# Peptides against a protein of PDB entry 9IZ0: the designs that were tried, part 229

Target 1, 345 residues: chain A of PDB entry 9IZ0
Amino acid sequence: ITCLGSNGHTYKQLVKGGNDDLRQDAVMEQVFEQVNGFLRSYRKTSQRNLSMRTYKVIPLALKTGVIEWVQDTIPLGEYLDSAHKVYHPKEWSLSTCRKLIAEKQMEDLETRLKVYDLVCRHYRPVFRHFFLESYADPVQWFTTQTNYARSTAVASVLGHVLGLGDRHGQNILIDKTSGEVIHIDLGIAFEQGKKLPVPECVPFRLTRDVVDGMGITGVEGVFRRCMEFTLETLRREEDSLLSVLEVLRYDPLFSWLISPLRRMKKQKMQLENFNQPESGNITTDASRDPKIQRNNVSGESEAERAILKVRQKLSSTLSVEASVGELIRIAQDPSYLALMFCGWS

## One batch from the design tools (peptide; made by RFdiffusion4, then SolubleMPNN)

Design b2_p22_6_s4 (from b2_p22_6, 14 letters changed)
Fold by OpenDDE base, seed 5:
Structure b2_p22_6_s4 (fold): chain B 345 residues (1-345), chain A 22 residues (1-22)
Amino acid sequence: as target 1 above (345 residues)
Amino acid sequence: EEELREIQKKRLEELAKKRLEG
């Protein structure tokens, strides 16, 4: 839909209907706004304008709402697929890579590592070209690449702490103006990604293309330092962050668990993305709601476990540098990436 | 460098075409 604002500007909005609970997205956006408050209050993060990019979500009903259409963005996965075809036309297609990984999904780790390495050799990173193509001016190039590394660092720390899942290339937008990342479809949080048909084993997305976008320094430049400053801020504001999450514990509308319906939908989408090449908007007409008895008693215990895990991730037992170092190591570890749906790109 | 510039040029032309067709 298109809305005329009171300022005379026209705003494009996405009406999302069907089986997705937009309340989860709206709540996570509220948590991000609170975290952005902490990042603005702390000198090391405010001096760098560190923030989690947010978008407006207005839930209208249990499964219907309006989402802000983030202008001047592109999905990371859309850019990468198109760029890979241009820069590496002799390499394997994304569909070929997906198929080979899927065919080995039930095999041992050694076999999965071998196929992951094989895929990596036939599907090289291209995301550095986004900045080189989009910004002819060296100052704009450097600024936007820096903003990308900064925003990715914030999103990586926050995504780990909140246990954000489903971080595939279509759920990560790139702002073509600023170079910043925008995370969308926030309905998988508090490590519920581990309950997906393909469990998420990495703390955040730090694939070869995500790193290639950081330029020549990769993770060892702006990215690592901005992760450290972000984690330092979140540790400082631990009690404030936990207080925000405790408010959500008592929200009867918030689901700390992935719904069986959402799990089944993600399972179908994963299976369909293995079998269908180029077809557009899957309007899955899932008309029959099985009467899921919400046992209300399970929600409070899951909220407590989720909050406890957030506290554990904010623990000062290790230095900020050691904690960030370990997160970066795990996020890039082939032993985890080989287990992912798309760990090579 | 020249080969990279040609690849960039082709990609910009493809992106421009997609913007005109959409």
Scores: peptide ipSAE 0.007, ipTM 0.314, DockQ to the pose 0.016
Fold by OpenDDE base, seed 4:
Structure b2_p22_6_s4 (fold): chain B 345 residues (1-345), chain A 22 residues (1-22)
Amino acid sequence: as target 1 above (345 residues)
Amino acid sequence: EEELREIQKKRLEELAKKRLEG
């Protein structure tokens, strides 16, 4: 829809109808706005204009809402698929790579590492070309690549701390004007991504293409430093952040758990993307009566566990540099990426 | 270099075409 604002400007908006609860997205966007307040309060983060890019979400009903249409964006995965076809036309298709990873999903780590390495050799990073294609001016190129590295650093720290899941290339938009990343579909948070059929094993998405977009320095430089400054800010504002999350503990509309419907939808999408013939008896233990798994783990006990995990991630037991160093290491570790649905790009 | 410029040009043309179709 297009809305006329009171300022006389027309705004495109996406009306999302269906089974997706936009309230979770709206709440996460509110948390990001609070964090953006913290990032503006500290000199190290404010001087770099560090922020999580947000979008407006207005839930209208249980399953319907209006989302701000983020103009001039492209999904990372859409760009990468199309760029690979241009820059590497002799390499494997994304579907071939997905198939090979899926065929080895039940194999040992050694076999999964071998197939991951094979896929990586036949599907090389291309995301650096986004900046080279979009920005002919060297100053604009450098600025947008810097904005990308900064925004990715903020999103990586926040994604880790809040346990954001489902960070696939379709849920990460690239702003074609600023180079900033915009994370969408925030319905998997507080490590609920570990409950997906393909568990999330990385703290955030730092695949080869995500790194390739940072240019020659990769993770070393703007990205690492901006992660450090962001984590330093969040550690200082721990009590403020936890207070924001405690408000959500008492929100009856906020789900600390992945909904069974959302889990099933993501399961189906993963299976469809794998083109696996039906013959695999993945005993979806759908026969477990949904009555029995109403273990009254009160939504309160899940919220408490989630908040405790956030506190643990903000712990000052390690230096900011050591903590960021370990997060970057884990996020790039082939032993974790080989286990992911799409860890190669 | 020249091949990279041609690839870049072709890519920009495809992006421009997609922007006109969208």
Scores: peptide ipSAE 0.000, ipTM 0.337, DockQ to the pose 0.016
Fold by OpenDDE base, seed 3:
Structure b2_p22_6_s4 (fold): chain B 345 residues (1-345), chain A 22 residues (1-22)
Amino acid sequence: as target 1 above (345 residues)
Amino acid sequence: EEELREIQKKRLEELAKKRLEG
């Protein structure tokens, strides 16, 4: 829909209905606005305009709401698939890479690492071309690449601390004007992504293409420093952040568990990316729902465990520099990236 | 494939033109 504002400007809005509970997305956006308040209060973060980019979500009913249409954006995965076909037309297709990783998903780590390395050699990074194509002016190019590294650093720290999962290339928008990242579909938080059929084993997305967008310095310089300043701010505001999360513990509208419908939809999207339509009528008898042991973990005991994990991630036991160094190491480790659905791009 | 190469060529030509006009 398009709405006329009281200021005479037209705003596009997405009306979403069906199977997705937008209340979880709306609550996570409220947590990000509180964190953006903390980032504005500290000199080291405010001088760099560090923020998590947010979008407006208005839940109207169970599984229905209005989302702000973020103008001038593109999904990271859509750009990368298009750019890879242009810059590397002789390399493997994204579908070929997905198929090879998928065929080895049940194999040992050594076999999965060999297939991941093979895919990486036949699918090279291209995300640096986004900045080179979009910005003819060198100052605008440098500014937007810097904004990308800054926004990715903030999103990476928040993604780790809040346990945001399912951060694939379709859930990350790039703002074509600022170069900033916008994270969408926030219905997997507090490490619930580890319970997916293909678990996210990394603290945040730091794949080869995510790094290629940072330019010649990669993770070193702007990205690392902005992660350090963001984590320093969150450690100082630990009690304030935990107080915000305690309000969510008692919110009857917030689900600490992934909805069965969202799990099924994500599982189906993962499986549909495995099956090219070979026209074989496999009547898979849908009757054997594997008894996912509904561990009757009360929503309250999941909330308590989630808050305890946030407190543990904010611990001052390691320096900010050592903690950020370890997070960057784990996020780039081939042993974790080889386990992901799309860890090569 | 040829259409994607033509789109790339046009984008590079527009970028080169903007760099010569600025």
Scores: peptide ipSAE 0.000, ipTM 0.273, DockQ to the pose 0.014
Fold by OpenDDE base, seed 1:
Structure b2_p22_6_s4 (fold): chain B 345 residues (1-345), chain A 22 residues (1-22)
Amino acid sequence: as target 1 above (345 residues)
Amino acid sequence: EEELREIQKKRLEELAKKRLEG
């Protein structure tokens, strides 16, 4: 929909209807705006203009809302699939890689590591080309790559602390103007990604292509330092952040748990992304409903557990540098990435 | 959602076309 704003400007808006609860997105965007307040108040983050890129979400009902159309963006996964075909036309397709990983999903870690390494050899990183193609001016190239590394660092810390899940390449937009990342579809939070059919084992997305976009220094330099300053800010503002989350504890409309329907949808989307029909009749009998033990854990008890986990992630037991170092290590560890739906790109 | 996927797909095709023409 195109709306005329009160300022006389026309804004494209996405009306999302369906089974996606935009209230979860709206709440996470509100949390990000509060965190952006903390990042603006702290010298080390303010001097670098560190922020989580936000977008306007207006929930209209339980299943309908208006999302701001973020102009000049592209999904990361969209760019990567297209760029990989151009720069590596002799390498495997994304569908081939997905199929091989899926075929080994139930195998042991050693077998999954072998297939992950094999896929990695036949699907090389290309995301550096986004910056090289888009910015002929060296100053613009450097600025946009720096903005990418900064925004990815903020999003990585926040994604870890808030336990954001479902961070696949379609849920991460790249701003073509600034190089900044914009995270969308925020309805899997507080480690509910671990409850997905393919559990999320990494604290945030730091795949080879995410790193390739940072340029020659990779995770070292801008990214690491901006993660450190962001985590230092969040530790300083722990009580403020927890107070924001406590407001959500009392919101009867906020779901601290992934809905069974959303879990099934994400499972189906994972399976459909595996089952692009090459015309082979694989009747996957989806009929094994694992008895969801409805432990009637009150939504309040799950909120309390979520807030406790946020507090634990903000613990000063380790230095900021040690904590960031461990997060970067885990996020890049093949033993975790091999377990992911798409850990190679 | 499907319209967004189609807009995305079309933008992909245009980007792929621009990269093949360059």
Scores: peptide ipSAE 0.000, ipTM 0.280, DockQ to the pose 0.034

Design b2_p22_7_s1 (from b2_p22_7, 11 letters changed)
Fold by OpenDDE base, seed 2:
Structure b2_p22_7_s1 (fold): chain B 345 residues (1-345), chain A 22 residues (1-22)
Amino acid sequence: as target 1 above (345 residues)
Amino acid sequence: SELEEITKKIQEAAAKGIKPPW
């Protein structure tokens, strides 16, 4: 749908009809706008124009809403899949890599690490080519790669602090003009990703391709420094951030728990977005929705636990540098990545 | 360890026929 705004600008909008609870996305976007306020107020972050890229989400009903269409974007996964075929045509297909990891899902960590290493040797990173292909001018190339590293650093800190899950390559858009990352589908937050059948064990997505896009310096330089400045800002504004989250504690529309249906749907959508459509008629007769009595008491307890975890992540017990160093280490640890379904890309 | 607990959870999920989302 195309809407004319009161400002005379025409906005392309995606109307999502279906079982998508866009209220969680809208709430997380509001939290990001508040954090962007903190980033603008703090000298070290404002001087670098550090921000989380946001998009407009208007929930119209329980299961319908309007999403701003982010123009001039590509999903990270879509680019990587195309670029890998171009730059590494003799390497394994993504489907082959997935199959090999699937076959070892029941095996011990040592066996899974061996398979992960084998997959990584046959599926090399390509994301540096996005910047090399798209920007012939060296100044534009450097600017866009810098913007990518900056936006990824902000998203990584916020993703960790807010416990964002479901950060696969289709839920991360790249702005082709700025090089900035845009995170979409924010329906898994406050570490609810750890409650998935394949638990999300990394604090944020920092795969080999995510690092390859940062250029020769990798995580060392713009990315690390921008993570440090972002975390320093969030620690300074801890009480302000917690006050924003306390408002959500009393929002009857916000769900601190991922619903079983939404878990199954996200898993199925991950399957559908990652599998080419093999037309398997899985008639899931999921007609018995048990009346989950929303015990309000369980929602309040999970909200309190989520806020306590945010506070713990903002703790000054470790230096900003030590905290960022540990987050980068864990996010790149093969032992964690080998347990995930897309640790090699 | 945390990794052993995670590995065990994945194994328990796979034993229930829960395929990874890939």
Scores: peptide ipSAE 0.166, ipTM 0.749, DockQ to the pose 0.660
Fold by OpenDDE base, seed 5:
Structure b2_p22_7_s1 (fold): chain B 345 residues (1-345), chain A 22 residues (1-22)
Amino acid sequence: as target 1 above (345 residues)
Amino acid sequence: SELEEITKKIQEAAAKGIKPPW
């Protein structure tokens, strides 16, 4: 929808209807705004303008809300598919790569690694071209690539700490003006991605194209340092962050668990993209809501487990540098990436 | 290992007809 503001400006808004509880997205955005407060308070993060890019989510009902349309953005996956066809027209198509990975889903890790390596050799990174195409001025190019590496670092640390899942190329937007990343569809948090039929195994998305966008220094430049400063800030503000999460523990509207419906819908989206887009209004008669006695005890125990995991991720047992080093290692490990749906790009 | 357990879960998902989201 397009709304006319009281200021006379028109704002595009996405109305999301259906089984997606936008309250999780709204709550995660509130947590991000609190974290952005912490990042502004510390010299090391403030001097670099480190922030998680947020978007406005207004939940209207259990199944309906308004999302702010993020202007001048493109999904990472959309850019990468288009750019790969331009820069590498003799390499394999995305559909060929997807097919080969899917055909090997039942195979062992060794076979999956061989197929992942084969796909990687025939589908090379292109995301560096986003910055080279978009910015003719070298200063603007360097600034936007730096903003990309900084925003990706903040999102990677915060995404790991909060256990954000479903971090595929369609849920990561690139701001074409600033080069910053914007994470959308925050409905899988607190490691609920590990409860998917295909578990999410990486702490955050750090695929070859995500790294290619950082330029010639890759992860060893701005990215690693900004991850370290972000994690240092979150460790200092552990009690403040946990206090924000404890308020959410008692919110009867917040679901610490992926809803069975969202799990089924994501599982169905994992099944249905094999058939052509017939616009069939499947009015699934949602009338059989079994009265799942929400044993309040089960929700509290999951919230407590989630908060305990956040605390464990903020532990000072390892240095900031060692912790970030391990996260970067795991996020780039071919053994984990070979098990992902799209770990090559 | 964790990777073997994950691999096994993916195999069990594939055996149930759960395909990639594309």
Scores: peptide ipSAE 0.308, ipTM 0.846, DockQ to the pose 0.667
Fold by OpenDDE base, seed 3:
Structure b2_p22_7_s1 (fold): chain B 345 residues (1-345), chain A 22 residues (1-22)
Amino acid sequence: as target 1 above (345 residues)
Amino acid sequence: SELEEITKKIQEAAAKGIKPPW
């Protein structure tokens, strides 16, 4: 739909119907707006305009809502696929890399590491070219690359703290105007990604292409420093952040569990090769099934565990620098990246 | 280790015909 704003500008909006629970996305966007408040209040983060890019999500009914159409964006994965064919036409195709990784899913970590290294040697990073192509002016190039490194740093800290897991290249949009990252499809939070059939194992996405977009300094420039300032802000505002999450604990619209449908959608993207028609007649008998009480008790226990895990991630036991250093190390560790479905780009 | 547990879960997923979401 197109809406006329009070400013006389027209805005595109996506009306999403069907089985997608937009309440999770809406809640996570509300958490990001609160965190953006903390980032604006703290000198070290406000002076750098550090923020998580948000988009408006309005849940209208069960599994329906309106999503803001994020203009002038491209999915990271879509750019990388196109750019790799242009800049490295003699290297392996993405389909070849995917096939080799998939063929080794049953193998041990040592074999997975060897295949990951082999794929990495035949599929080189290209994301630096996004900035070089899009911004002919050196000042615009530097500004947008800096904005990318800053926004990726904020998203990485928040991704770790809120347990968003591996944000794959289709769930990361790049703003073509600012160079900032926009995270979409926020239906996996609070480490629920670790409960997937293929567990999410990294704290955030920091693959070779994500790093290549940061330019010559890689992670050791703007990115590391902005992660440190973001984590310092979140540690300072720990009680405020935990209070926001505690409100969500009692939100009957928030599911601390992966919805069976998102689990099934991630599983169906995984299962479309097994033609077993489980004709499970979901008879909508709204009767007092004791399973509903077990699901609520499990939801409360998961909320408590999630809040405890956020508190643990905000612990001042390690310095900000040591904590960020360890997160960057793990997110780039080949042992984790080799276990991902697409850890090479 | 965490990596061994993840590796085992991936193996169990692959044995069930669970493919990566690409």
Scores: peptide ipSAE 0.306, ipTM 0.838, DockQ to the pose 0.652
Fold by OpenDDE base, seed 4:
Structure b2_p22_7_s1 (fold): chain B 345 residues (1-345), chain A 22 residues (1-22)
Amino acid sequence: as target 1 above (345 residues)
Amino acid sequence: SELEEITKKIQEAAAKGIKPPW
């Protein structure tokens, strides 16, 4: 739909209906807007225009809302699949890589590392080509690649601190004009990604293609420094950030826990992305309700635990440089990436 | 270790026929 704003401007909006609770997305976007206030108030971050890209989310009902349509974007995963076919047509398909990783899901870490390495050798990074293709002007190329590294650094720190999950290539949009990243589907936060059937074990997405988009300096250039300045800002504004999260503790519409329904939906979408239809009728009899022991952990105790975990991530026990160094190390560790979905791309 | 615990959780999920998103 197109709506006329009170400012006389027309805005394109996507109406999402059905099964997505957009209230969690709306709340996380409000937290990002507050954090963008902190980033604008701090000289080291404001001088670099550091921000989390936001989009407007208006929940209309329990499972219906309006999302601002982000124009001139592409999902990272859509670009990478297309670009890999163009630049590396003799390498393995994404479906072949997925199949090999999944066939070894039951195996030990050593076997999974060997398969991950094999997949990585047959599926090389291509995301650098996004900037080379899109920008014929060297100044525009350098500016957009810099904006990408900056926005990825902010999103990585915020994603770690807020424990954002489900950071796959379809939930990360690239702005074709600015090179900035836009994170969507914020329905898994406060480390609830660790409660998925495949636990998310990295602090943020820093896969080979995410790094390839940063250019020849990789993580050691703009990205690391912008992570450090972002974390320094969040540590300075810890009490302000925690106060914003305390307001959410009293929001009856905010879920600090991944709902069993969202967990099942994510699990089903996870299964559907695996089942490219080779011609076998696998009737997945979805009728086995696993007796999820409803440990009635009060929503209040989960909010308190989430806020405590945010405080722990903002702790000044390590320097900003040491903390960022460790986060970058873990996010790139093959031992973690080999256990994840699409950890090679 | 955290990696061993994660590996075990993945194995337990796969043993239940829970294929991951890959």
Scores: peptide ipSAE 0.289, ipTM 0.832, DockQ to the pose 0.651

